Peptides against a protein of PDB entry 9IZ0. Designs and how they scored, part 226

Target 1, 345 residues: chain A of PDB entry 9IZ0
Amino acid sequence: ITCLGSNGHTYKQLVKGGNDDLRQDAVMEQVFEQVNGFLRSYRKTSQRNLSMRTYKVIPLALKTGVIEWVQDTIPLGEYLDSAHKVYHPKEWSLSTCRKLIAEKQMEDLETRLKVYDLVCRHYRPVFRHFFLESYADPVQWFTTQTNYARSTAVASVLGHVLGLGDRHGQNILIDKTSGEVIHIDLGIAFEQGKKLPVPECVPFRLTRDVVDGMGITGVEGVFRRCMEFTLETLRREEDSLLSVLEVLRYDPLFSWLISPLRRMKKQKMQLENFNQPESGNITTDASRDPKIQRNNVSGESEAERAILKVRQKLSSTLSVEASVGELIRIAQDPSYLALMFCGWS

## One batch from the design tools (peptide; made by RFdiffusion4, then SolubleMPNN)

Design b2_p22_5_s1 (from b2_p22_5, 13 letters changed)
Fold by OpenDDE base, seed 1:
Structure b2_p22_5_s1 (fold): chain B 345 residues (1-345), chain A 22 residues (1-22)
Amino acid sequence: as target 1 above (345 residues)
Amino acid sequence: PVVVTDDEKRLARLAEKLLQGV
């Protein structure tokens, strides 16, 4: 839809209907706005304009809402698929890479590492070209690459702390004007990504293409320092952040757990991305509800567990530098990336 | 190894200087 704003400007908005609870997205965006307040209050973060890019989400009903249409964006995965075809036309297709990873998904770690290495050799990083293509001016190129590294650092810390899942290339938008990342579809949070059919094993997305976009220093320099400043700010504001999350504990409409429907939808999407639709009538016999014993773990007990995990991630037991160093190491570890749906790009 | 061009190295050094000044 197109809405007329109070300022007389027309804004495109996405009306989303269906099984996606936009309340989850709206709540996570509210948490990000509070964190952006903290980032503005500290010299080290404010001087660098560190922020999580947000978008407006207005839930209208249980399954309907309005999302701000983020103009001048492209999904990271869409850009990468296009750019790989241009820069490496002799390399493997994304579908070939996905198929090989899928075929070995039930194999041991050693086999999965061999397949991951093979895929990595036949699908090389290209995301640096986004900045080189879009910004012929060296100052614009530098500014946008810096904004990318900064925004990715903030999103990486927040994604880890809040346990934000489902961070595939279609859920990460790139702003073509600023180079900043915009995270969308926030309904898998508080480590619920570990409950997906392909469990998420990394704290945030730091794949080879995500790193290639940072330029010649990779994770060193801007990205690492901005992660450190962001984590330092969140540790200082721990009580404020936890107080925001405690309000959600009492929200009867907030889901601390992935819904069975959303889990099934993500399962289906993960499986359909592996199978080309051969025209077989897969009658999905919906009758195999696995009797997941709904242990009536009260929504309160899951909220408490989630808040405790956030507190643990903000612990000052390790230095900021040591904590960030370990997060970067884990996020780039082939032993975790080889287990992911798309850990190579 | 990503082959880094001399221009990319120069831009990155200029970049680091600009970021150290902020």
Scores: peptide ipSAE 0.019, ipTM 0.387, DockQ to the pose 0.012
Fold by OpenDDE base, seed 5:
Structure b2_p22_5_s1 (fold): chain B 345 residues (1-345), chain A 22 residues (1-22)
Amino acid sequence: as target 1 above (345 residues)
Amino acid sequence: PVVVTDDEKRLARLAEKLLQGV
């Protein structure tokens, strides 16, 4: 939908209908706005303008709503597929890499590591070219690359703490004006990504292309320091953050668990990506509502477990530097990335 | 609570009407 605002500006809006609970996205965006308040109040984060980029979500009826269209963005995965064909035309296609990883999905870790290493040799990082192509002015180039590293650091810490899943290249937008990342489709949170058919084993997305976009320093410098300052802020505001999550505990419409329908939809998308590259709007007419016996595994017990995991991730048992160091290590570990659906880019 | 602006409430009502008309 395109709406004319009272200010004379035209706003594109995505009207989303069907099985996706936009209330999950709207609630996560509210949590991000509260966290952005903490980041603005703390000197080390405010001096760097650290924020989680947000977008407006207006939930309507059950499973319907309006999403703000984020202007001047591109999905990370769309840019990477295009750029890889330009810069490395003799390397393997993304479809070839996906096929090889998926053919070995049921094999042991050693076999999966060998295939991951082989794919990595035949599919090199290209995301540095986004900044080099888009920004001819050196100051603009450096500023946007810095904004990218900062926004990725905030999203990485916050995504880990909240257990945000489904962080594939289509759910991460790049703002072409600022270089900032925008995370979309927030309905897999509180470590429910570990319940996907391909479990998410990394705390956040820190693949070779995500690192290549940080420039010559990679994770060392702006990214690491901004992760540290973000985690320090979240540890300081632990009680405030937990109080925001406790309000959600009593929301009967907030789901702390992945929807079985969403899990099945993701399973189908993972299987269909084996056979055709075409952007077909498969309107799956899932008009057969299987009576979800809500086994009253009390939504309260799953909320309590989720809040306890958030508290555990905010623990001051390790220094901020040690905690960030371990998160960066795990997020880049081939033993985890080789298990992912697309851990090589 | 999401402080839904009056413009966002109008957008929501417009979207509901469009979703009921498809």
Scores: peptide ipSAE 0.017, ipTM 0.366, DockQ to the pose 0.026
Fold by OpenDDE base, seed 4:
Structure b2_p22_5_s1 (fold): chain B 345 residues (1-345), chain A 22 residues (1-22)
Amino acid sequence: as target 1 above (345 residues)
Amino acid sequence: PVVVTDDEKRLARLAEKLLQGV
């Protein structure tokens, strides 16, 4: 739809209907707007224009809402699949890589590492070509690649601290004008990604293609420093951030837990994305009675655990540099990436 | 494929170093 704003400007909006509760997305966008306030108030982050890219989410009902249409964007996964076919036409298809990883999903770590390494050798990074294709001017190319590294650093720290899950290539948009990342489908937060059928083992997405987009220095330089400045800002504003999250504790519409329906939907999407036949046993893992897990944990106790986990991630026990160094190490560790859904790109 | 010149790679490394300095 196109709406006329009170400012006389027309805005394109996506009406999303279906099974997705947009209230979680709207709440996370409000948290990002508050964090962007902290990033603007702190000199080290403000001087670099560090921000989480936000979009307006207006929940209209339990399963419907209006999302601001982010113009001039492409899903990272759509670009990577297209670019990989162009730049590496003799390498394996994304479907072949997904199939091989899925066939070994129940195997030991050693076997999964061997398959991950094999997939990595037959599916090389291409995301550097996004910037090279889009910008003929070297200054625009460099500026956009820098904006990408900065934006990815903010999203990585904030995504870790808030425990954002389901950060696959279709849930990360690239702005073609600025090179900034825009995270969408924010309904898996506070480490609920660990409760997916393929558990999330990394703090944020830092796959080979995500790194290839940072240019020659990879994670070393703009990305690492922008992560450090972002984490320093969030540690300084810990009480303010926790106060924002405490307001959500009293929102009866906010779900601190992944819903059984959302888990089942993501399970189905993962199986479809792996080209695995619907084994009729999708019904049996839904029979881990979500009533038994719901009966012993009040929504208040889960909010308290989530807030405590945010506080723990903001702990000053380690330096900012040591904390960021460990996060970058874990996010790139093959022992975790080999366990992930699409950890190779 | 856009051929990144060695000078563009040097400018990128220099500007990355400058942005590392900032």
Scores: peptide ipSAE 0.030, ipTM 0.474, DockQ to the pose 0.013; fails the geometry check
Fold by OpenDDE base, seed 3:
Structure b2_p22_5_s1 (fold): chain B 345 residues (1-345), chain A 22 residues (1-22)
Amino acid sequence: as target 1 above (345 residues)
Amino acid sequence: PVVVTDDEKRLARLAEKLLQGV
């Protein structure tokens, strides 16, 4: 919809109707605003203007809401598909890469690693070109690349800690003005993505193109350092963050469980991403209406498990540097990336 | 204004030099 503001400006707003519960997105945006408060309070994060980019979500009903239209953005995956065609026109198409990965989905890890390596050799990173194309001024280029690395670092830490799933290239927007990342469709949180038929194996998206956008230093520059400062801040604010999550434990509007409808939608999207024919054995066991009482007990138990996992991820057992180092290692591990729908880009 | 750290400014100048050399 297009709304006329009281200031006489016209704002585009996305009215999302249907099966998507925007309350989860709105709650996650509220958690990010609290985290942004923490990041503003600590010197190391405040001096770098570290924040999770948020967008306004107004839930209107169980399945309807208004989303702020984020102007001047592009989906990362849309840019990358276009850029690969321009810079590497002799390489494999994204469709060819997806098909080859999908055809080998049921094979052993060794075979999947060989296929992933083959795809990687025929589909090279190009995301560095986003910054080179968009910003002719070297200061602007550097500022935007720095903003990208910073925002990606914050989003990566939060993505891990809060267990944000389904962080594919269509759920990551790039702000063309700042170079910052904006994470959208936050309907999978607290590791519910691990319950999908193809489980999410990485703590956050750190594919070759995500790294290529960081420039020559890759992960070893601004990105690693900003992850460390973000995690240091979250560890200091552990009790504050957990208190925010405990409020959500008792929020009757927040679902700690992936809804059967969202699960089916994500399953369908996963199958479509693999160009696999609909295996007609989607047993519609949607008919187990789990008695409302079982849903509450299971929801409370999942909320408790989610909070315990957040606490575990904020544990000071390892140094910030060691924890970030391990997260970066896992997020870039070919053994995990080879298992993803699109781990090569 | 995005506060760019001195390390970040050094990295900028290095990257700028590398891009001018390509």
Scores: peptide ipSAE 0.024, ipTM 0.424, DockQ to the pose 0.014

Design b2_p22_5_s2 (from b2_p22_5, 13 letters changed)
Fold by OpenDDE base, seed 5:
Structure b2_p22_5_s2 (fold): chain B 345 residues (1-345), chain A 22 residues (1-22)
Amino acid sequence: as target 1 above (345 residues)
Amino acid sequence: EKVVTDEEKRLKELAEKKLKGE
């Protein structure tokens, strides 16, 4: 839908209908707005204009709503696929890399590491070119790369703390004007990504291309320091953040669990990327509704466990620097990235 | 004005040198 605002500006709006509950996205955006309040109140984060980029979500009904269309954005994965073909035309296709990783998905870690290394040698990072191509002015180039590193740092800390899942290259938008990242499709939170058919085992997305976009310093400098300041702010505001999450405990419309339909859709998409289009009528007999064993794990008990896990992630048992150092290490560890659906880019 | 930290200024100078091939 295109709406003409009272200010004379035209706003594109995405009407989403179907199986995805936009209330989950709307609630997570409200949490991000509160966190942005904390980031504005703290000197170290405010001076750097640290924020999670948000978008407006208006839930209209169960599984229906209006999403603000973020103008001048590109999905990270779309840019990387196009840029890789331009800069590395002799390297393997994304499809070849996906196939090789997926063929070894059930193998041991040693075999998966060997395949991951092989894929990495034949699919090199290109995301630095986004900034080099998009910004001819060196000041604009530096500003946008800095904004990218800052926004990625905030999103990485928040993504870890809130246990955001499904952080693939299509769920991360790049703002072409600012270089900032925009995380979309927030329906997998509170570590529910570990319940996917390919479990998410990294705290946030810090793949080779995500790092390549930070430029010559990689994770060192702006990114690391902005993670530290963000985590320091969240630790300071722990009680405020937990109070925001406690409101969600009593929201009967908020799902602390991954939707079975969303899990099945993800499973199907992960499997269909394996099958070349053989024209076979796989009549998936939709008739076997897997009996949703509503294991009466009260939504309250899952909410309580999720809040306790957030509190554990905000623990001051380690310094901010040590905690960030560990998170960065784990997020870049080949032993974890080799287990991911697309850990190489 | 966006407060550019001294570290970010240093990173800018390093980046500008590398972009020039210096």
Scores: peptide ipSAE 0.022, ipTM 0.425, DockQ to the pose 0.013
Fold by OpenDDE base, seed 1:
Structure b2_p22_5_s2 (fold): chain B 345 residues (1-345), chain A 22 residues (1-22)
Amino acid sequence: as target 1 above (345 residues)
Amino acid sequence: EKVVTDEEKRLKELAEKKLKGE
């Protein structure tokens, strides 16, 4: 839909209906707006214009709402699939890579690492080309690549601290004008991504293509330093951030747990991305309901545990530099990336 | 003023060289 703003401008709005809990997205966007307040107030972050790029979510009804359409964006995964076909037409398709990783999903780590390495050799990074293609002017190129590295750093710290899950290439938009990243579909937070059929093992997405977009320094320079400044800001504002999260503890519309339905939907989407439509009636005998131990862990106890984990991630026990160094190491570790649904790009 | 760090300046210069084919 197109909405006329009170300022006389027309805004494109996406009406999402169906099973997506837009209330979770709206709440997470409110958290990001508060964090953006902290980032604006701290000298080291404000001087760099560090922010989590937000979008407006207006929940209209249960699982229905209006999302601000982020104009001039492309999903990272869409760009990467297209660019890889252009720059590496002799390399493997994304579907081939996915298939090989899935076929080995139940194998040991050593086997999965070998397959991951093989996939990596046959699917090279291309995200550098986004900036080279889009920005002919060296100043614009540098500015947009810098904005990308900065926004990715902020999103990486926030993604870790808030335990944002489902950070696949379709849930990360690139702003074609600014080079900034926009994270969408925020309904998997507080480490609920670890409960997915393919558990998320990385603190944030820092795949080879995500790094390739940072240019010649990769993670070393703008990205690392902006992560450090962001984490330093969040540690400084810990009590303020925790107070925002405590308000959510009492929001009966906010789910601290991944819904079984959303988990099943993500499971199907992960499986369907492997099934080309060969008409085989795989009767997924849904009868192996793994006894979801309804640990009647009250939603309150899960909220408390989530807030405690946020506090632990903001701990000053390690320096900012040491903490960021470890996060970057883990996020790039092949032993974790090989376990991911798409850890190679 | 947007503080362009000295390292961001250095990265810019490296970028400008690379774009010039230098």
Scores: peptide ipSAE 0.022, ipTM 0.442, DockQ to the pose 0.013
Fold by OpenDDE base, seed 4:
Structure b2_p22_5_s2 (fold): chain B 345 residues (1-345), chain A 22 residues (1-22)
Amino acid sequence: as target 1 above (345 residues)
Amino acid sequence: EKVVTDEEKRLKELAEKKLKGE
């Protein structure tokens, strides 16, 4: 839909209907706006215009809402699939790579690493070409690549701290004007990605294509430094951030747990992508009566655990540099990426 | 003013060289 704003400007809006509770996305966007306030307050982050790109989410009902339409964007995964076909037409298809990873998902780590390496050799990074194709002017190219690295750094720190899951290439938009990343579908937070059928083992998405988009310096340039400045800011504002999360603890509409519906939807999408025949021994433990999960006491305990995990991630026991260094190491570790649904791209 | 750090300037210059084929 297109709405006329009180300022006389027309705004495109997406009316989303479905099984996804847009309240989760709306709450996470509110947290990002508060964090953006912190990032504006500190000189090191403000001078770089560090922010999490946000969009307005207005939940209208349990399963419907209005999302601000982010114009001039492309899903990262859509660009990468198209670019791989152009730049590497002799390499394996994304479907072939997915199939091989899926066929080995139950194998040992050594076998999974061998398959991951094999996939990586037959599906090379291409995301650098986004910037080269989109920006003929060297200044625009550099500016947009810098904005990409900055926005990815902020999203990586926030994604780790808040435990954002489901960060696949369709849930990450690239702004074609600025080069900034926009994260969508925020309903898997507080480490609930570890409860997916394929558990998320990385703190944030730092795959080979995500790094390739940073250009010739990869993670060792703008990205690392912007992660450090972002984490430094969040550590300084720990009490403020925790206070924002404590307000959410008492929001009866916020789920600290992955909803059974979202879990089932993600499970179906994973199974469909793997062409796994329904081998009937997936005990859908559908037997947990949805009445038992409505006990308020379980929600409070999970909220407390989530907030405790956020506090632990903001701990000053390690330097900012050491903490960021370890996060970057883990996010790029083949031993974790080989376990992911799509760790190669 | 956007503080482009000296290192971001160096990265820009390196990028401009690479785009020129230098």
Scores: peptide ipSAE 0.019, ipTM 0.431, DockQ to the pose 0.013
Fold by OpenDDE base, seed 2:
Structure b2_p22_5_s2 (fold): chain B 345 residues (1-345), chain A 22 residues (1-22)
Amino acid sequence: as target 1 above (345 residues)
Amino acid sequence: EKVVTDEEKRLKELAEKKLKGE
């Protein structure tokens, strides 16, 4: 939809209809706006313009809303699939890699590591080419690559602290103008990604292509330092952040738990990528919203556990540098990435 | 501050080399 603003400008709006609860996205965007306030208040983050890129989400009903159309964006996964075919036409297809990882999903860690390494050798990173293709001017190239590393660092810290899940390449947009990342589909938060059929084992997405986009320094430079400055700011604003999350505890519209329906939808999407012909007619009659009496008591206990985990992640027990170092290590560890649905790209 | 500017400068010089095919 194109809306005419009161200022005479036309704005593109995406009306999202369907089964996706935009209320969780709207709430997480509000949390990001508050965090962006904190990042602007501290010199180390403000002087670097560190922010989580936000988009406006207006929930209209339980299953409908208006999302601001983020112009000049591309899903990371869409770019990577296209670029990989261009730059590495002799390597394995994404479908071949997915199939091979999938066929070994129930095997031991050693076997899964060998398969992951094999896939990695036959599916090389290409995300560096996004910046090389898009920006002929060296200053624009440098600026956009820096903006990418900065925005990815902020998103990585926030994604870890808030336990954002389901961070696949279709849920991460790249702004073609700024090089910034935009995270979408924020409905899996507070480590509920660990309850998926394929558990999320990494603190944030730091796959080989995500690192390749940072250029020659990889994680060692702008990215690491911007993670450190972001985490330092969040530790200083711990009480402010926790106060924002406590308001959400009492929001009857916010769900601290992954819905059984969303879990089943993700399970089905994971299984459909497996050519298993068991089209068992799970007519999930999506019409029966089971009146899961949200026992309010279970929601409060999960909110309290979620807030406690956020507090634990903001603990000053380790230095900022040590904490960031460990997060980067874990996010790049093949022993975790080999367990993921798509850890190679 | 200086280390960040020197590294940003080094990255810019390396970018200029790569774009020139050096």
Scores: peptide ipSAE 0.012, ipTM 0.285, DockQ to the pose 0.012

